# Peptides against a protein of PDB entry 3S8F, part 5

Target 1, 157 residues: chain A of PDB entry 3S8F
Amino acid sequence: VLTLFVAVPSLMTAFTVAASLEFAGRLRGGRGLFGWIRALPWDNPAFVAPVLGLLGFIPGGAGGIVNASFTLDYVVHNTAWVPGHFHLQVASLVTLTAMGSLYWLLPNLTGKPISDAQRRLGLAVVWLWFLGMMIMAVGLHWAGLLNVPRRAYIAQV
Target 2, 166 residues: chain B of PDB entry 3S8F
Amino acid sequence: DEHKAHKAILAYEKGWLAFSLAMLFVFIALIAYTLATHTAGVIPAGKLERVDPTTVRQEGPWADPAQAVVQTGPNQYTVYVLAFAFGYQPNPIEVPQGAEIVFKITSPDVIHGFHVEGTNINVEVLPGEVSTVRYTFKRPGEYRIICNQYCGLGHQNMFGTIVVKE

## One batch from the design tools (peptide; made by RFdiffusion4, then SolubleMPNN)

Design b2_p19_5_s4
Fold by OpenDDE base, seed 5:
Structure b2_p19_5_s4 (fold): chain B 157 residues (1-157), chain C 166 residues (1-166), chain A 19 residues (1-19)
Amino acid sequence: as target 1 above (157 residues)
Amino acid sequence: as target 2 above (166 residues)
Amino acid sequence: SLLEELLELVYTSALLLFS
C-alpha cells in the first residue's frame, strides 16, 4: 500500500518533468509530436546524464511495483531480478544524476568551463555507462525470471 | 508573456497527465501479464507458525534428522527441515517421486534461504518461524538446496540435497 | 491481493489526476 501510494506522486513528477522537457524542446525549435526531443540539448552531458537516468528509472519503477506486490514478489524475490532492479534505481538514475550534476557543478565551483574535448568525453562516458547498465539490468531481470538465485554464485539455468 | 508561458506549460502538462494515466493502465496490464505467465504452479504457503529457536534442536519434530520425514498419508509426507549455519538437516532429504511433500522449515540461528534448484521453492527461513511449502516432485533425481540469504562466512558453501526416489 | 492493490493504485491515481 505504501509503495503504491508513493509510486503515484513519483509517476506524476516524472511526467511533469517530461512536460517541461517538451516545452523546452519546443521553445528550442522542435515541432511535431517528437521533434521537440531532438531539439533538446543532447550535446550537454549535464542534461543527457540525468535524462538517461530517468529513462532507466522507468522500468525500475515498474519493477518496484512488482516487488511490492505480494503475489508478484513470490516470482522475483531473492532472484537476480532484485539486483537488476537496484542497479536501475541506484546505478542508473542516482549515479547518472550525480554524474550530470558534476558536469554542471564543477565548472561553476572552479569558475572554469569545461573544454569541448571534456564535453565530448563526458557524453561518451554517460552514454557508455547507460548502455552498459541497460545490458546488465536486462540480463539480471531476465535471469531472475529464469529463477537464477540472488546471493549465489551458481545458476539454475 | 509570463501568463502565456504558464498557459503553454499547463497545456503540455495536461497532455502528459493523460498519457500518464494511459501508461498506468499499460503497466498494470504488464504486471497482470507477468503474473499470469510466471506464477503458474505457485506453491501454497501455510499459516504463520512459531517455534522456539533455542530449543528446536533439542526437542520437537526438528530434533532428530532420522525422524524428519514423516508420512502423513498414502502419498503425503511432511519434512521437518532445519536451515543452520552452514547447512541443512536432514541432508540429504529423501522423498518419493509423485508424493505431496510439505516442507516445514525453520532455523535455530540466523536467517537463511531455502531455494530448491529445479523447482519454484524459494522461501526465507527465519528463526522462530516455521516456513511451510508444499511441493510434488514429478521427476526423480537430486535437487540442490541453495541458501540465497546471506548468513555468514560460510554462506556461499551452504548447500543441501533433496533426493527424489522413483 | 494484487487486484486490490492495482485497483487502489488506479483509484488513487485518478483522484490525484482529477483533483
Scores: peptide ipSAE 0.017, ipTM 0.723, DockQ to the pose 0.066
Fold by OpenDDE base, seed 3:
Structure b2_p19_5_s4 (fold): chain B 157 residues (1-157), chain C 166 residues (1-166), chain A 19 residues (1-19)
Amino acid sequence: as target 1 above (157 residues)
Amino acid sequence: as target 2 above (166 residues)
Amino acid sequence: SLLEELLELVYTSALLLFS
């Protein structure tokens, strides 16, 4: 009970962030259950990047619970599942947040806004990064469930 | 109008907190489902068995690879396996088909992995501790042992073989 | 056992969130 209780504050934090996003979207004119999502600034890579990171973090967080479970960890431990989890947590959430931060920070440090071309390039980068990470993560998790070993270049399957 | 904004945010937070609780139940259900579908091969925590890694190669059941396979019953065997940098002993491990095999695995040097392809055998091997795994090979043939824990420069080439005889 | 622990966790969490 105590080990999994650690997830509770994290979940609370995650969903408060979601609440903030909903509030922001509604302030921007979004309506309905999902209309607020469309109202968010999806044309800004500084926004899109961390949001995509959050999306990747959801299955990663679920995987975290699996990895922390004594019985379930036996199934996935030292298989390709674990790298899949890491790539969702670090290579998606953390990395995309860093990218997003950069897209905000550089214009503010220089005092010059990014060009439209730079903005479009930034959007392409973060979306492609997210797509690639999701494909890789799904593959790694799938391979892990098929008992493909971690830290090995060969597998039976 | 900060008060109105704060009130609105609070309302959204309450809604999402309720949702979070619902998702928690969903996650529990998924865990339960996973356990129900993947219960085969779950090894419960056993009693801690310790050995001295500095002497395990010189004395005891792991010292002689020729005596590593011990018949403990009519259809039961215990296999004393050493995982070391960089290989397994004995190699190959020869066991009969259909017999219950108890692997007793330890390491004289660093942490290694013991992952047997085609099986659900997957354990870490710690120096000073004995890992115990029970398995019955239903199909004859060769099963490769893979080290899935980094153990040094030769880690990637650390393999063993279990030969299951008819 | 895991399910029981998880259920207890959920119960405790619910109490904390709505108390």
Scores: peptide ipSAE 0.017, ipTM 0.755, DockQ to the pose 0.063
Fold by OpenDDE base, seed 2:
Structure b2_p19_5_s4 (fold): chain B 157 residues (1-157), chain C 166 residues (1-166), chain A 19 residues (1-19)
Amino acid sequence: as target 1 above (157 residues)
Amino acid sequence: as target 2 above (166 residues)
Amino acid sequence: SLLEELLELVYTSALLLFS
């Protein structure tokens, strides 16, 4: 009940953020239905990381509704589905947001900008992290639907 | 100017809110699909039932593992299962193939899991509460019961067996 | 039930979006 209660405001907030991104992209010269996406600062890991986190949060949020639903939770509860959900919400969104925050915070705290090499490395890190997390999350959700148990080291699949 | 920017933002918000609504229905459809395709075979049965975990081992239908399997009809059985640290009783649970089985599961100690491999039977077992699951085994053989809720140092080795006879 | 929860979600969403 609580999850479903907060689901609607969360969705509204998420799409408001998307609207803000569209506006920002258009201010940066992006045009058309999707051109604003390309205009966003994809060369900045401080931007890319949180955005990738938000992308991971989309299926994670949907999964949250599943996990909170009485009928569907019966199917997925205490299966590999649950850690799959966690890895999207925590290890993707929260972690990537934290990573992005550091890419902004440290230069500001030290007064030293990151080098180009550090920037490129940062981009590689966040993209690889996101890719790995998506692969793992998909695998865990898939395994969960196949009734692979959570907190068990052996399963018949 | 600020007014122009404000109007533009509102337009974008309206578009995204409409998209949001559409996506909501997409998610509902996906949930419905998942429900339709992955919930067959196991049905919760009965009413909310409470038991005293401190006496469940001494009296009542869970007290004697030899009497745990009760035939309630020509092709219907009720099985009274205890999940405890660290195992299940009776063990093995013997039931006939093709019969409708109602599992009545409770715990005398802590929360456990009751996950039957090869099936979609998967419930938590709480002390003081009876978990009820209805299932029909279509194939004979052995089905392993796994605890998927941490219950102590022996959790990882907490297994049971259901033997389905022809 | 799941259906009731989903309907509540839809109704709540509609109220928030069109209020």
Scores: peptide ipSAE 0.018, ipTM 0.717, DockQ to the pose 0.066
Fold by OpenDDE base, seed 4:
Structure b2_p19_5_s4 (fold): chain B 157 residues (1-157), chain C 166 residues (1-166), chain A 19 residues (1-19)
Amino acid sequence: as target 1 above (157 residues)
Amino acid sequence: as target 2 above (166 residues)
Amino acid sequence: SLLEELLELVYTSALLLFS
């Protein structure tokens, strides 16, 4: 009972952040059900990075519920599924948030704004990171469902 | 201005909370689907059983590999398996095809894994605890046991074999 | 059981969100 209850505050937090994003987008002139998304500052890597992290966190969070379910854990435990989950939660959300934080923090520490070239490079980095992480995570989860073991260099599949 | 913004945020939060609840149902549905399609043959967890890892090699049912396979009934066997650094005992494990096999697995040293390829047998093996799994091999042949829990420098080479005889 | 736990989760979540 208590194990799955952890999902409640997590979901509440996630969607509270989403609410803040909607508010910000609407303040920036976005209208309609989805127009606020386009109005967000997608040209700023300090913004894009953590948002992409949040997007990666969605399937990761769903996987978290699966992993926390004792019944389902018999299927996925110590398979490639687990590293897949970790790479979504840590290597995507946490890492991209750290990247985003750096894009904000470094200019503030130095007093020098990032150049346009640095901004474009930053955007490329976070998008490519996200793409690569999604490909890897999907592959790991798929392999895990096929019973590919974790921490082994061989598999029957 | 700040008050108005706060009120607006609260309104959005209410909407997203409702959406959150909807997504919760979606996730539950996905879990149910996964259970229905992928977990039909999940082995139930066994009862907690303890053993002394310091004496398990010297006394008891794990002490003699030659006596590790015990017939407990018609077409029913219990196999006492040790996972150790770095291998399994007995090795190979020989069992009849179609027999109901109860594996009793423990470790004398560190935590290991017991992952049998081609089956749904996948458990962690803790020193001092006995892992119990029940399985019936329908197909004869060799099944490789893989350690999927890091247990030291020789972890990657820790393998065993189950031989299912006709 | 898992089903019971999930149902309790849904019920508790609903109460928390709409109470």
Scores: peptide ipSAE 0.019, ipTM 0.751, DockQ to the pose 0.068

## One batch from the design tools (peptide; made by RFdiffusion4, then SolubleMPNN)

Design b2_p20_5_s1
Fold by OpenDDE base, seed 1:
Structure b2_p20_5_s1 (fold): chain B 157 residues (1-157), chain C 166 residues (1-166), chain A 20 residues (1-20)
Amino acid sequence: as target 1 above (157 residues)
Amino acid sequence: as target 2 above (166 residues)
Amino acid sequence: FDELLAKFLAYLAAAFAAAE
């Protein structure tokens, strides 16, 4: 149980980011419980990418608590659950944040804004990436719970 | 004006903080629930047992695979297993159905895995340490042992077999 | 397999729709 308190700093970080997003959305005219979400700049891949990464990071963080818990780690350790976890953390959050950063950085460095076509393509890329990562992650976590071993080319299931 | 904005931000932060704390308690509750409902499958932590990996092949209970299965009582056995690059010994491991088996697993070389398909046996095997796992096979047949920890170029081919006899 | 493919295509379609 004490292990769960290790997640407190991360949760605190999460709430500050979420608070910032809500505030930004409300400044952009969003109202109500969910209206602020719609008001966020979902037409900008530089915004969408890291936000999708954050969304993937949530279940990944929850999984981190599981992995760090002695009692639950026995169930998931060295199963497909583990790669499922770090794909949510690295291949979603880190990668999508990097992708989003490029959509901001390159136009800034070159002084040339991205075209509308490039913007739309960028949105497609990050959404497809996110979707693929979520499918893979769910599959890996599911397989892990079915006792599919990590680092093996065969499985019982 | 800045103060008002700051106050508004703080209000949102408080709300999300409350949500975060609620989620923390949900996680705690889930752990508690899993422990309460799955107590039969919980293997308690044992004491740390150490061995010398440099001599484990030459002397001691792991030295002779022919003597690796030791009956310790009525319907109780201890099996001394070596995980090495790249296999297990003894191989196969032969045990009777319904017997309480205590696996004592160690490695003479590098870290390996010991994952037994069809069971909840899944431990890492460290040189210099003895992993102890207790299990009772209810069904006869063959159970594959899989190394789930990378241990070298032959890792992918590192398998063993437990044969459970009626 | 066909059902799985159909689901996959549906997911792709949804992703592209979200990108617009």
Scores: peptide ipSAE 0.013, ipTM 0.766, DockQ to the pose 0.029
Fold by OpenDDE base, seed 5:
Structure b2_p20_5_s1 (fold): chain B 157 residues (1-157), chain C 166 residues (1-166), chain A 20 residues (1-20)
Amino acid sequence: as target 1 above (157 residues)
Amino acid sequence: as target 2 above (166 residues)
Amino acid sequence: FDELLAKFLAYLAAAFAAAE
């Protein structure tokens, strides 16, 4: 019940953010149904990181609803599904948001802007992290559906 | 200009709200599909039953592993299982193929898991509570019991076996 | 599933390239 209750405002927030992104993208010259996405500042790791985190949070959030369902939780509980969910929520959204925050915070704290090389490296790190998280998360969720147990090194799969 | 900006923002918000509503239906449909496809043969849980974990090894139906398997009907059995650090009792659990088995599982020490490979049996076992699961083994053979709840240094080696006889 | 995963990875790669 609590999870479902929290899901509502969370979804509202998520789509509000999406609306803001679309508006910003269109202000930056993006047009059409998807052109605004390309117009967003993808060259800034401080932007890319949290956005990728949000993208990873979508399936994680959906999974949260599944986990909160009495009947569906029976299927996924204490399987590899659960750590898959956690890694999307914590290792994706929270971690990527933290990474992105550093790309804003550190320059402001030191008074020194990041170099172009640092910017490019940051982009590489963030994208690679996201890719790795998605691979692992998909694998864990898949394994969970195959009844691979959590907290066990063996499985009949 | 401010009015135009606000109007534009509202337009996009409305669009995304519509999208969000659509996605809600998609999620509901997905949940329904998942429920229909993955919950076939759900094992019903019994009523909450309590037991004293400090005496469960000394008296009662869990005390003697030789008496753990009780025939309750022509093709029905109740198996009283203890999950403990670090194993299961009785071990192996021997049951006949095709019989309805009611597992009554509890713990004398800490929380354990009871995950039977090849089945949908997967419950947590709490000291002081009795977990009840009902299952019918259709195939003979050995089914490994895995502890999927961390219970101490020997957790990773905590296994049991259910032997289903023809 | 492997094919789906491959498509997913390709999609991510394409999205990355397009976003840069």
Scores: peptide ipSAE 0.011, ipTM 0.735, DockQ to the pose 0.054
Fold by OpenDDE base, seed 3:
Structure b2_p20_5_s1 (fold): chain B 157 residues (1-157), chain C 166 residues (1-166), chain A 20 residues (1-20)
Amino acid sequence: as target 1 above (157 residues)
Amino acid sequence: as target 2 above (166 residues)
Amino acid sequence: FDELLAKFLAYLAAAFAAAE
């Protein structure tokens, strides 16, 4: 229980980000409990990428609590579960945030906005990346629960 | 107007903060529930047992693979296993079906894994430390031991076998 | 579990469609 208190600052930060998103959505005309989500700039890959990263970070964060728990870690440690976890944390959140940052940074550095074709391509890239990562993560977590070892090319199942 | 914006943000933050704290307690409750309902297979931390990795191959219970399986009581055995680069000894490990097996596992070189397929045996093996795992094989047959901790160039081929005899 | 996975994927697809 005491160890889990380490999650408090992280949760505070995460939900503060969520609060910022809600505020932004409402400023853009979103109304109601969920209408603010639709109002966010989903046509901008620089926005979509890190948000998708955040979505992947949610189950990853939950998994982090599991991995940090003594008794639960015994079940998942050194199984495919662990790679599933950090692919959500690093290969989803961090990577997608980097991608999103690039979509913002390059146009600003060059002084030229991205073309509509580039924008659409960017959206396709980040959504496909997210989808692929989610499929892989689910598979890895599932395999982990089936006691498939990590760092091994062969398994019983 | 900037003040109004900050005030609005603060209101949302307060709501989400409350939600975050609530979720924290939900997670704790879920963990507690899981532990209460799924207690089988949990291995508590035992006493730390140390061994000198530089001499473990030359003297002591791990030195002779032929003497690695020791009967400690009726239907009870202790198996002294070495995980090394790149394999296990003894190999195969032969034990009887239905017997309580206490594995005492250590390493003379680097950190290895000891993952037994078809079981919940999964531990890291540290040089200088003895890992203890208790298990009873209910089914006869061969159980593969897999190293699930990277240990060098031959890591991917580091396998062992436990043969459970009827 | 397969059914759960299917539901999850369907949710993602729906979310994507709703977002765009």
Scores: peptide ipSAE 0.012, ipTM 0.757, DockQ to the pose 0.054
Fold by OpenDDE base, seed 2:
Structure b2_p20_5_s1 (fold): chain B 157 residues (1-157), chain C 166 residues (1-166), chain A 20 residues (1-20)
Amino acid sequence: as target 1 above (157 residues)
Amino acid sequence: as target 2 above (166 residues)
Amino acid sequence: FDELLAKFLAYLAAAFAAAE
């Protein structure tokens, strides 16, 4: 009930963030329906990380509604589906936002800007993390639908 | 100009809010469709039932594993199962193929899982509550019961077996 | 486990040092 209660305001907030991104992209010279996306600072890991986290949060949020639905939760509860959901919400969104925060925070705390090499490495880390997390999440959700249990090291599938 | 920027932001917000609302309805519709078309193979049976976890081992239908399988009618059985640290009783659970089985599962100690491989039987078992599921095994053989709720150091090895006889 | 944890922490420390 609580999850469903907060679903609407969460969606509103998420899409407000998207609106802010569109505005920012257009301020940076992006035009058209999608051109503003390309105009965003994709060369900055401090930006890319949390954005990728948000992208992972989309299916995770949808899954949250599933997990909170009585009939649907009956299918997925205590299966690998649940860890899949967590890896999207925590290991994707929260972790990537933390990573992004560090890429901003550390240079500011130390007074030293990150080198170009560090920037490129950061981008690689963030993208690879996201890719790996998406693969893992898809696998876990799939396994969950196949009734693979969580908290068990064996399964008959 | 701040005013112009503000107006622009509002325009984008309106668009995205509209999109948000549309997506909300899409999700609701998808859930509704799933609920309307999906059927579960396991049916909850009975009303909410409570038991005393401190005495369930000593008295009542769960006390004697030899009497755990009760025929309640033609091709109908009730099986009283205990999930405990760390196993299940009776073990094995023997039931006939094609019979309607009502599992009544409870725990004397902590929360456990009752996940029957090869089936969609998957419930949590709470001390003081009776989990009731109805299922019919169509295929004979052995079905492993797995605990999918952490219950202690021996959790990973907590298994049971259902033997379905021809 | 403790050894692995120690290594992990060492790597983290090195990463922070490199970030400075």
Scores: peptide ipSAE 0.006, ipTM 0.728, DockQ to the pose 0.014

